# Ledger of designs, part 48: peptides against a protein of PDB entry 1Y74

Target 1, 57 residues: chain A of PDB entry 1Y74
Amino acid sequence: LGLERDVSRAVELLERLQRSGELPPQKLQALQRVLQSRFCSAIREVYEQLYDTLDIT

## One batch from the design tools (peptide; made by RFdiffusion4, then SolubleMPNN)

Design b2_p25_1_s2 (from b2_p25_1, 14 letters changed)
Fold by OpenDDE base, seed 4:
Structure b2_p25_1_s2 (fold): chain B 57 residues (1-57), chain A 25 residues (1-25)
Amino acid sequence: as target 1 above (57 residues)
Amino acid sequence: SEAALRRAIEELERALREAEELERQ
């Protein structure tokens, strides 16, 4: 799954949105921290394992 | 496969432990 790449891309977009000032920077930073957390990585790993097991084509 | 299910369960158990630790902080 490209999910790791998509999460990394989402973090980059959040960094750009923080610099634009169009959205509350603290909320964007909190979301960025969540996406980069070990917990989010563990959930992603579980999702990838389930996806591979279910062979969702 | 049974091996893939076992791995998924092990990763779920890890994620649950990490969630519980984050709730305690």
Scores: peptide ipSAE 0.040, ipTM 0.586, DockQ to the pose 0.046
Fold by OpenDDE base, seed 1:
Structure b2_p25_1_s2 (fold): chain B 57 residues (1-57), chain A 25 residues (1-25)
Amino acid sequence: as target 1 above (57 residues)
Amino acid sequence: SEAALRRAIEELERALREAEELERQ
């Protein structure tokens, strides 16, 4: 599934965008906080459990 | 400031890596 890796990669990309200054840094930082939130982690865990149970190929 | 935002991002990335390590234990 690799969602942990995809979230980590998304955070890295958001950091790069913040460094460029092309986008409002507050919005990018808010998105990083959402992706790193306990809520997002809990949703990821539930999704992974369902994925494993349903064996979606 | 831009420097403060960069520091905050770097700290968030550190906290994510620490959380990921805790999940693997």
Scores: peptide ipSAE 0.022, ipTM 0.421, DockQ to the pose 0.031
Fold by OpenDDE base, seed 5:
Structure b2_p25_1_s2 (fold): chain B 57 residues (1-57), chain A 25 residues (1-25)
Amino acid sequence: as target 1 above (57 residues)
Amino acid sequence: SEAALRRAIEELERALREAEELERQ
């Protein structure tokens, strides 16, 4: 699935948006913290395992 | 497989505990 890489890429994009100042930095930072949380990582792992188990194409 | 489902359940239970901890912060 590459979801770990996609999450990492999303975090990088949020960092760029924070530096542009075009969007409220606190909201972007909050979203970045959520994406980097252990909770998000655990949910991603469950999703990847279910995807592999169900062989969803 | 049954083993993969068991692992997914165990990880889901872990994720739920982390969610509950985040709600308490």
Scores: peptide ipSAE 0.039, ipTM 0.577, DockQ to the pose 0.049
Fold by OpenDDE base, seed 2:
Structure b2_p25_1_s2 (fold): chain B 57 residues (1-57), chain A 25 residues (1-25)
Amino acid sequence: as target 1 above (57 residues)
Amino acid sequence: SEAALRRAIEELERALREAEELERQ
């Protein structure tokens, strides 16, 4: 599925936006923390398992 | 400080890459 890679890419983009100063850095950091949270990791794992089982393309 | 936020982001990106590597093992 590439969800891990997509999350990693999202974190990288948030880092770039934070360095540019175009957006409030505290909000970007909060979003990054959410994406790296144990909750998001668990949801990603469940989603990937369901996707593999259901073969949803 | 902006420098502290940059360091925090870099560490978070590192931790994510490490977690992804552990998941592949």
Scores: peptide ipSAE 0.022, ipTM 0.421, DockQ to the pose 0.031

Design b2_p25_1_s3 (from b2_p25_1, 14 letters changed)
Fold by OpenDDE base, seed 1:
Structure b2_p25_1_s3 (fold): chain B 57 residues (1-57), chain A 25 residues (1-25)
Amino acid sequence: as target 1 above (57 residues)
Amino acid sequence: SLAALLEAVRELQEALEQARELERQ
């Protein structure tokens, strides 16, 4: 399951968008904070464990 | 631990509240 990599890629893209100045950085930074939150990490970990155990799609 | 889960939920709530405040500006 590649959720960790997908989240990491999303964060990387948000950081690039913030540096480009094409969009107001504050909302992008808020979204980045949500994705990097301990809640999102905990939910991802539980989901990955369930996926490995139950082979859910 | 339950304490770690509660802390994680609070961190997300704080981030969402900040995002909502930015949307209202």
Scores: peptide ipSAE 0.030, ipTM 0.536, DockQ to the pose 0.119
Fold by OpenDDE base, seed 4:
Structure b2_p25_1_s3 (fold): chain B 57 residues (1-57), chain A 25 residues (1-25)
Amino acid sequence: as target 1 above (57 residues)
Amino acid sequence: SLAALLEAVRELQEALEQARELERQ
């Protein structure tokens, strides 16, 4: 999914920003936790199931 | 599964609430 790649890229950028120390790490870490939540994996699972079903239909 | 999606939505809502609280500090 394009969404999975975009989320993975966003997490990578947030990790770099946390290491730079230019921004308060707590807010960046909170956003990273949101992006790494099971929500994205659950959306991907549902999306894959729907398109697998439509592909065989 | 739908159950996994609903659980994930709940977890996301809790994380967003925590992020908003950190923004207000």
Scores: peptide ipSAE 0.038, ipTM 0.539, DockQ to the pose 0.141
Fold by OpenDDE base, seed 5:
Structure b2_p25_1_s3 (fold): chain B 57 residues (1-57), chain A 25 residues (1-25)
Amino acid sequence: as target 1 above (57 residues)
Amino acid sequence: SLAALLEAVRELQEALEQARELERQ
């Protein structure tokens, strides 16, 4: 599933945005923390299980 | 199938409960 890759790419982009200084880093860092949280990982696992069960294309 | 949909809903419910517990920690 591409979701893990997409999340990893989103984190990478957030790190770049934080380093650019163009945006206030605090909200970007908070979003990064959410995406890397155990909660987000659990939601990803749920999605993957549902994907496998429903055979969604 | 209907059975697969019902199972997916059950799995989602169980996993959402687990995720909520992880969020509270």
Scores: peptide ipSAE 0.035, ipTM 0.511, DockQ to the pose 0.045
Fold by OpenDDE base, seed 3:
Structure b2_p25_1_s3 (fold): chain B 57 residues (1-57), chain A 25 residues (1-25)
Amino acid sequence: as target 1 above (57 residues)
Amino acid sequence: SLAALLEAVRELQEALEQARELERQ
């Protein structure tokens, strides 16, 4: 399932954006923390379980 | 589990509240 990979890629991109200094880093860091939170991990786990059980077109 | 989801929501809420407090400083 690609969701874990996509979240990891999003975090990587946010880290690059923070280092570029083109954008205020605080909001980018907050978003990164949200994506790395236990909440997002739990939602991902539920999604993956449903995906394994349901043939979603 | 549902309990783990509810706990994770609570933790996220606390983190967002802390982030908002830092933004106000």
Scores: peptide ipSAE 0.029, ipTM 0.527, DockQ to the pose 0.104

Design b2_p25_1_s4 (from b2_p25_1, 13 letters changed)
Fold by OpenDDE base, seed 3:
Structure b2_p25_1_s4 (fold): chain B 57 residues (1-57), chain A 25 residues (1-25)
Amino acid sequence: as target 1 above (57 residues)
Amino acid sequence: SLEELLKAVQELQEALEQARELERL
């Protein structure tokens, strides 16, 4: 679904923010790790199943 | 705020670490 693409886009934006040096990179990197984790993937799968079942738009 | 965002990131990281620890048990 679009959620996987949106997560990938969020990771790209976080990488840009880290390179700018305007923000503490450690917390941004931590968020990136969360978004790329098996934990996040499992939550995404549950969300997608619920989304399909409930027909939420 | 930025401070609130950074706190939320920290909380997510901590939750992930806890989940991984539980998976290893």
Scores: peptide ipSAE 0.026, ipTM 0.483, DockQ to the pose 0.043
Fold by OpenDDE base, seed 5:
Structure b2_p25_1_s4 (fold): chain B 57 residues (1-57), chain A 25 residues (1-25)
Amino acid sequence: as target 1 above (57 residues)
Amino acid sequence: SLEELLKAVQELQEALEQARELERL
């Protein structure tokens, strides 16, 4: 789904930002960890299930 | 439909409970 793509893109951008050194890396890394966590994956699964159930497209 | 909404709410509730358990691990 689009959410998985957007999360993957967000992680990619966070990795680039960490490498650039323009921002403090600790918070960016923490956010990356959150986005890649099992918890976030579970929330994504919830979204997918709700999306499929409601068929709001 | 109302039935679809109710199912979505139930699925959300179950998945949130699972997500909370994953967060606690």
Scores: peptide ipSAE 0.026, ipTM 0.474, DockQ to the pose 0.045
Fold by OpenDDE base, seed 4:
Structure b2_p25_1_s4 (fold): chain B 57 residues (1-57), chain A 25 residues (1-25)
Amino acid sequence: as target 1 above (57 residues)
Amino acid sequence: SLEELLKAVQELQEALEQARELERL
């Protein structure tokens, strides 16, 4: 799904923002950790399964 | 497994708590 790609892109953008120093890097890093967590991955997997089953496209 | 899900939820809770603590500082 596009969701995995979108999450990966979001993480990339967060890494860029951390390097820019315009925002508190610790908060951005915490958000990055949430997006890369096993929980987020599990929720994504469930969503993808539901997407395939329900054909919500 | 259910145990793995519970561990993943716990990890998320810890990350959220850390983020909230940083917001309060």
Scores: peptide ipSAE 0.028, ipTM 0.510, DockQ to the pose 0.124
Fold by OpenDDE base, seed 2:
Structure b2_p25_1_s4 (fold): chain B 57 residues (1-57), chain A 25 residues (1-25)
Amino acid sequence: as target 1 above (57 residues)
Amino acid sequence: SLEELLKAVQELQEALEQARELERL
């Protein structure tokens, strides 16, 4: 799946966007917090379990 | 649009805060 890697990469990109100042940093930081939350991790785990069960492509 | 994306991020953050509050009850 690589979903964990993709989430980690998304966090890195959000940090760069925050430093660029091109976008409102508050919303980017909020999104970063969501992606790093236990809630997001739990949703990812459920998704991965469903992926394994259903063998979706 | 970018504005719509930022609003969606805000809504997601608010929903997450509500979920965390429910977990503390």
Scores: peptide ipSAE 0.025, ipTM 0.478, DockQ to the pose 0.042

Design b2_p25_3_s3 (from b2_p25_3, 12 letters changed)
Fold by OpenDDE base, seed 4:
Structure b2_p25_3_s3 (fold): chain B 57 residues (1-57), chain A 25 residues (1-25)
Amino acid sequence: as target 1 above (57 residues)
Amino acid sequence: SALERAIEELRRALEEVERLEREAR
């Protein structure tokens, strides 16, 4: 799946958007915190496990 | 079975979410 990679890339893009100043940095920072949270990590782990178990293509 | 394993994984995930909710209180 590479979901961990995609989340890491999303965080990187959010950091770039924050530096551009084109969008409210507080909202971008909040989203970044969510993506780096233990909650998001737990959901990702479950999703990946289910994908592997069910062999969803 | 694969389905039983998936159900068990979902149960464990729910328990983790509940733990995180308790820690956030």
Scores: peptide ipSAE 0.050, ipTM 0.561, DockQ to the pose 0.038
Fold by OpenDDE base, seed 3:
Structure b2_p25_3_s3 (fold): chain B 57 residues (1-57), chain A 25 residues (1-25)
Amino acid sequence: as target 1 above (57 residues)
Amino acid sequence: SALERAIEELRRALEEVERLEREAR
């Protein structure tokens, strides 16, 4: 499970969108902050543990 | 068991959420 990589990629894409100026940067920054938050990391960690336990193939 | 460990991790995550909510006030 590469969820950490996927979150990192999502953050990178949000940074690109912010630089393009096509969308309001404030909402993109807010989403970026949420994805990088300790809360999101904690939820991700729990999800990965459950995934390993339940074999969600 | 693995399930018990997963439940414990969920509890710890919820406790962390509650901490962050208090700090955000």
Scores: peptide ipSAE 0.052, ipTM 0.553, DockQ to the pose 0.040
Fold by OpenDDE base, seed 1:
Structure b2_p25_3_s3 (fold): chain B 57 residues (1-57), chain A 25 residues (1-25)
Amino acid sequence: as target 1 above (57 residues)
Amino acid sequence: SALERAIEELRRALEEVERLEREAR
């Protein structure tokens, strides 16, 4: 699974949106913090492990 | 077995969640 890559890409896009100043930064920063949280990483890891075990294609 | 490995992985994840919940309090 490319979830780690997808999360990394999402964080990059959020950083760009924050730098543009077109949107209030607080909500974007909150979402970025959630995506980079150890909790989110733990959930992702479990999901990827289960996916690998079930071999869903 | 693959099932036993998956169960162990879920246990480890639960332990990590519980640790994070305790640290956030």
Scores: peptide ipSAE 0.045, ipTM 0.547, DockQ to the pose 0.036
Fold by OpenDDE base, seed 5:
Structure b2_p25_3_s3 (fold): chain B 57 residues (1-57), chain A 25 residues (1-25)
Amino acid sequence: as target 1 above (57 residues)
Amino acid sequence: SALERAIEELRRALEEVERLEREAR
């Protein structure tokens, strides 16, 4: 499980979508900020720890 | 046990969330 990498990739894709102008940029930017927030990072870390501890498949 | 460790991690998570919520206000 590599959620950090996946989140980073998601942020990159959101940046591309913002530049395309096909979607409302404000909503995409808001989502990007959420994904880069300390809150999201904390939730990700907990999820990964639980995943590793419980060996969730 | 794995369950006890998971519960402790959840507690730490909640504490961090509460901290971040306070800092965001």
Scores: peptide ipSAE 0.049, ipTM 0.558, DockQ to the pose 0.038

Design b2_p25_3_s4 (from b2_p25_3, 9 letters changed)
Fold by OpenDDE base, seed 5:
Structure b2_p25_3_s4 (fold): chain B 57 residues (1-57), chain A 25 residues (1-25)
Amino acid sequence: as target 1 above (57 residues)
Amino acid sequence: SELEEKIKELEEALREAEELEREAR
């Protein structure tokens, strides 16, 4: 799938953006927290299982 | 079948997601 990789990459990019200060850090940090939340992980699990079931390659 | 098993896994993950959603709010 690579979804976990993509989420990890997104978090990495958000961290870089926060350090640069080019964008409001608070919203970026909030998004980072969401992506790293247990809830998001559970949703990702649902997506991965659905992906396997529907075989949408 | 494999499909039936994946459906069951999805149902379990959905329940877990709903529980985590409630806990996060």
Scores: peptide ipSAE 0.109, ipTM 0.639, DockQ to the pose 0.039
Fold by OpenDDE base, seed 1:
Structure b2_p25_3_s4 (fold): chain B 57 residues (1-57), chain A 25 residues (1-25)
Amino acid sequence: as target 1 above (57 residues)
Amino acid sequence: SELEEKIKELEEALREAEELEREAR
């Protein structure tokens, strides 16, 4: 799985959107904080381990 | 077995996730 990479890319895009000033930054910043949270990382780890166990690819 | 090891790892990750969920509330 590339979830860690995908989350990192999503955070990068959110940072760019915040810097552009085209959108109100508060909701984008909140989403960025969620994606970077330790809680989100723990959930991702559980998902990845379950995915590896089931081997659905 | 390999499956048992994966289950143990998952159980540990679930405990960590539950702890972090409690801290986030």
Scores: peptide ipSAE 0.099, ipTM 0.628, DockQ to the pose 0.037
Fold by OpenDDE base, seed 3:
Structure b2_p25_3_s4 (fold): chain B 57 residues (1-57), chain A 25 residues (1-25)
Amino acid sequence: as target 1 above (57 residues)
Amino acid sequence: SELEEKIKELEEALREAEELEREAR
């Protein structure tokens, strides 16, 4: 699984959008914080462990 | 068990998520 990579890419895109100034930076920053939160990391970790065990394919 | 420990971790993380939701408003 490449979820960690995908989340990292999403964060990068959010940072670019914030720098462009085309969208309200505060909302983008809030979303970035959510994606980098312990909660999202915990969900990802559990999902990856279950995926490896159950072979969801 | 490992699952019980992860569930407990998620419960703790949910409390953090509630704070993040408030910040995102």
Scores: peptide ipSAE 0.111, ipTM 0.647, DockQ to the pose 0.066
Fold by OpenDDE base, seed 2:
Structure b2_p25_3_s4 (fold): chain B 57 residues (1-57), chain A 25 residues (1-25)
Amino acid sequence: as target 1 above (57 residues)
Amino acid sequence: SELEEKIKELEEALREAEELEREAR
């Protein structure tokens, strides 16, 4: 699964956007925190477990 | 069970997410 990679890439892009100043940083920071939250990690873990169990494509 | 523990973890994570959602508004 590429979810962890995709989340990491998304966080990286958000950091770049914050530094560019093109968008309001507060919203980007909030989104970054959401992506790095325990919630997203828990959802990812459950998804990965279900993926392994059900072998979804 | 393992699933029950994961559900509990998700419930705790959901509470955190609700706080983050308020911050994101």
Scores: peptide ipSAE 0.084, ipTM 0.611, DockQ to the pose 0.069

Design b2_p25_4_s1
Fold by OpenDDE base, seed 1:
Structure b2_p25_4_s1 (fold): chain B 57 residues (1-57), chain A 25 residues (1-25)
Amino acid sequence: as target 1 above (57 residues)
Amino acid sequence: REVEEELARVQELVEELLAEAQRLL
């Protein structure tokens, strides 16, 4: 599913940006926490259920 | 700059996620 891949990729990129030390980590960590939150997981679950129901090819 | 390109990719992915969330609400 596109959403799970996109969340995982966004988290990976945020972790790389934090390791580079070129940016203040606080905002990057906050965004990573949002993407890994129960909210984003619930949105993903609903999206997956809708995708399965609509059989989007 | 590599960091700006990585940040732009994160922004694009977040915008897609928000657009998907808005379709569900």
Scores: peptide ipSAE 0.069, ipTM 0.554, DockQ to the pose 0.508
Fold by OpenDDE base, seed 4:
Structure b2_p25_4_s1 (fold): chain B 57 residues (1-57), chain A 25 residues (1-25)
Amino acid sequence: as target 1 above (57 residues)
Amino acid sequence: REVEEELARVQELVEELLAEAQRLL
């Protein structure tokens, strides 16, 4: 699904930005933790269930 | 420049994610 790929890509980019050292890592790490949280996973599960039910092309 | 472009990509993906979440809740 698009959402899972977008989250995974956002996390990958945040990990690269944290390793660059050009930015304060704390806010990037906090955002990464939010994206990897059970909250975001639950939203994704709801999205997947709705997508499967509504057959959104 | 490269870091700013990477941040812009992260911001775009997060904004899309939030917009999708807001449509479902």
Scores: peptide ipSAE 0.070, ipTM 0.557, DockQ to the pose 0.482
Fold by OpenDDE base, seed 3:
Structure b2_p25_4_s1 (fold): chain B 57 residues (1-57), chain A 25 residues (1-25)
Amino acid sequence: as target 1 above (57 residues)
Amino acid sequence: REVEEELARVQELVEELLAEAQRLL
């Protein structure tokens, strides 16, 4: 699903940015924690249910 | 820079996620 892919891609990019050491890791880690939070998971679940219901291929 | 491009992609994805969240709430 689009949202799950976008979250996973955003987390992957944030992990790369953290490993580069060119940016302070704390804000990147905080954003990663938000994207991996129960809040984002709940939004994803609602999106998946709507996607399944609306048959948005 | 590669880091600036990666950060811009993260920002775009977060903005899309927030826009989708606002439609669902």
Scores: peptide ipSAE 0.072, ipTM 0.565, DockQ to the pose 0.516
Fold by OpenDDE base, seed 2:
Structure b2_p25_4_s1 (fold): chain B 57 residues (1-57), chain A 25 residues (1-25)
Amino acid sequence: as target 1 above (57 residues)
Amino acid sequence: REVEEELARVQELVEELLAEAQRLL
């Protein structure tokens, strides 16, 4: 689903930004932890269930 | 430039994620 791909892409970009050293890593790492949290996984699961139920293409 | 563009892409994806989460709550 689009959401899973977008979250995975956001995490990949945050990891690249942390490795570049051009930005303070602490805020980037905090955002990455939020995106990889059980909270974001639960939102994704609810989204997937609604998508399957509503048969949205 | 490159880092600012990558950060802007992350911001856009987070805004989309938040908008989707708000539709589910």
Scores: peptide ipSAE 0.071, ipTM 0.560, DockQ to the pose 0.499

Design b2_p25_4_s3
Fold by OpenDDE base, seed 4:
Structure b2_p25_4_s3 (fold): chain B 57 residues (1-57), chain A 25 residues (1-25)
Amino acid sequence: as target 1 above (57 residues)
Amino acid sequence: SEVEREVQRVEELVERLLETAEELL
């Protein structure tokens, strides 16, 4: 689903930004941790269930 | 810059994620 793709892309971009060294890595790493957390996974799961149920196109 | 474009993309994705999360709560 779009959310899973968006989360994965956001994580990828955050990893690239951390490697560039042009931004403070701590906040980027914290955000990456949030996006990879069980919380984010739970939200994604609920979103997917709702998406399937509501047949959102 | 490339970094500014990447930051903007992350911000947009995070905003969409948060909006989705708010709709579910």
Scores: peptide ipSAE 0.052, ipTM 0.530, DockQ to the pose 0.506
Fold by OpenDDE base, seed 2:
Structure b2_p25_4_s3 (fold): chain B 57 residues (1-57), chain A 25 residues (1-25)
Amino acid sequence: as target 1 above (57 residues)
Amino acid sequence: SEVEREVQRVEELVERLLETAEELL
């Protein structure tokens, strides 16, 4: 779904930004951890369930 | 810069994710 793709893309971009060294890595790493958290996974699961149930396009 | 464009893309994605989460809560 779009949400899963958006999370994966955000994580990829954050990893690139961390490797570039042009920005302080601590905040980028913290945001990456949030996006990879069980909270974000749970939100994604709810989104997918609602998408399947309501046939949202 | 390239970094500024990548930061902006992350900000836009995070905003969309938060909006989606708010709709589910």
Scores: peptide ipSAE 0.055, ipTM 0.538, DockQ to the pose 0.494
Fold by OpenDDE base, seed 1:
Structure b2_p25_4_s3 (fold): chain B 57 residues (1-57), chain A 25 residues (1-25)
Amino acid sequence: as target 1 above (57 residues)
Amino acid sequence: SEVEREVQRVEELVERLLETAEELL
C-alpha cells in the first residue's frame, strides 16, 4: 500500500541523510525511530484494514 | 542542494503520514 511505501521511502532517505554527514544525525535518527516504531506499525495496520474494507482503487 | 531536496521529500512524506494518522484519531 501507499503508506507502507511512504514509510519505507522516508526511512531510506533518512538513512542516506545520516550517512552524508551534512546534517547532525540525532534528529534524523530520532525521526527514523519514530517511523519504525510500533505506533507507526499500528497506524499502517489500521490503514490497511480500512483500505481493504472500503476496497477503494 | 541534493540534501535540501532529500530533506524536503522526507518532510512531504511525514506530512502525508501525519494526515493519515489524523484520519484514524
Scores: peptide ipSAE 0.063, ipTM 0.548, DockQ to the pose 0.513
Fold by OpenDDE base, seed 3:
Structure b2_p25_4_s3 (fold): chain B 57 residues (1-57), chain A 25 residues (1-25)
Amino acid sequence: as target 1 above (57 residues)
Amino acid sequence: SEVEREVQRVEELVERLLETAEELL
């Protein structure tokens, strides 16, 4: 779904940015951890349930 | 640069994620 795809894409981009070494990795790692947290997973689950129920695209 | 474009894409995705979260919570 859109939210799952967006989270997965954001994590992928953050991993690339961390490997480039052009930016301080600590904030990028912190953001990656937030996106992979239980909080974001719970929001994604709710979104997926609503998506299935409302049939929004 | 490529890095600037990747940063911008992350920012846009995070903004959309936060907007969705605010609507659901």
Scores: peptide ipSAE 0.065, ipTM 0.554, DockQ to the pose 0.516

Design b2_p25_6_s1
Fold by OpenDDE base, seed 2:
Structure b2_p25_6_s1 (fold): chain B 57 residues (1-57), chain A 25 residues (1-25)
Amino acid sequence: as target 1 above (57 residues)
Amino acid sequence: LLEELLRRHEELLRRVEELLKLLLT
C-alpha cells in the first residue's frame, strides 16, 4: 500500500530539508516526530486494514 | 525539496480525509 512508502518518503525529505538549512529546522523536526510516532503508525495500520477490507481503489 | 514535501503531504491528507468520510458514513 502507498501510505507506508509516502510516510517514509516524507520523513526522508524532512531530514534532507533539515540538513539544507533552507527552512527553520525546529518545525521540520516536530513534523518528522509526528510522522514517526506510534499514533501515525496506528492510523496507518487502521488505514491499511480498512483499505484491504473495503477494496478501495 | 519543499515542493515535493508539500505534494506528498497533500496526497497523504487526501487519503486520510477519504478514510474519515468512510468511517463517519
Scores: peptide ipSAE 0.039, ipTM 0.487, DockQ to the pose 0.384
Fold by OpenDDE base, seed 3:
Structure b2_p25_6_s1 (fold): chain B 57 residues (1-57), chain A 25 residues (1-25)
Amino acid sequence: as target 1 above (57 residues)
Amino acid sequence: LLEELLRRHEELLRRVEELLKLLLT
């Protein structure tokens, strides 16, 4: 299951982009908060459970 | 940096789309 690692990597990239100053930080910070939200974690858990159940190859 | 974020976002979206297709069929 790679989704947790991909979310963690997306958060790391958002933190780097906020520190570089190349983009307005407020939108990047809002997206980071969404990815770290309980809602995103719950969707990830449902995804992982359904992926394992449906044997998605 | 932005290109790497976009690439990872597209990979995540594809996996979510595949799951949604299987749940809706």
Scores: peptide ipSAE 0.038, ipTM 0.484, DockQ to the pose 0.446
Fold by OpenDDE base, seed 1:
Structure b2_p25_6_s1 (fold): chain B 57 residues (1-57), chain A 25 residues (1-25)
Amino acid sequence: as target 1 above (57 residues)
Amino acid sequence: LLEELLRRHEELLRRVEELLKLLLT
């Protein structure tokens, strides 16, 4: 689904930024943990279900 | 890299905001 792909891409970008050393890794890792949390997964599932149900274009 | 992450985050926030507007109307 579109949102799942966007979250996965955001995580990939955070992992690349952590490996580059250009930024302090702790805040990037904290944001990655939030995006990979069960809370964000549950909100994504609710969003996907509502989007599919409402047929929002 | 950071600019692309910010752009994707803004797009996600926009989609969530649009959904919340539809649920609250």
Scores: peptide ipSAE 0.037, ipTM 0.482, DockQ to the pose 0.460
Fold by OpenDDE base, seed 4:
Structure b2_p25_6_s1 (fold): chain B 57 residues (1-57), chain A 25 residues (1-25)
Amino acid sequence: as target 1 above (57 residues)
Amino acid sequence: LLEELLRRHEELLRRVEELLKLLLT
């Protein structure tokens, strides 16, 4: 499923934006923490399980 | 960089919203 890759890529982009200084780092760090949280991982796991069960294209 | 992050975040949010709709219906 593309979701894990999309989350990993979103984190990579947040880390690049923090290094560029284009945006205040605190909000980017907060979003990165959300994407790397157990909550985001649990949502991803539920999504993957439902996708596999429902054969959603 | 920001536009690509927003696009991916919006896609993740849409997928989570669709998932929540399926679980709550």
Scores: peptide ipSAE 0.040, ipTM 0.487, DockQ to the pose 0.424

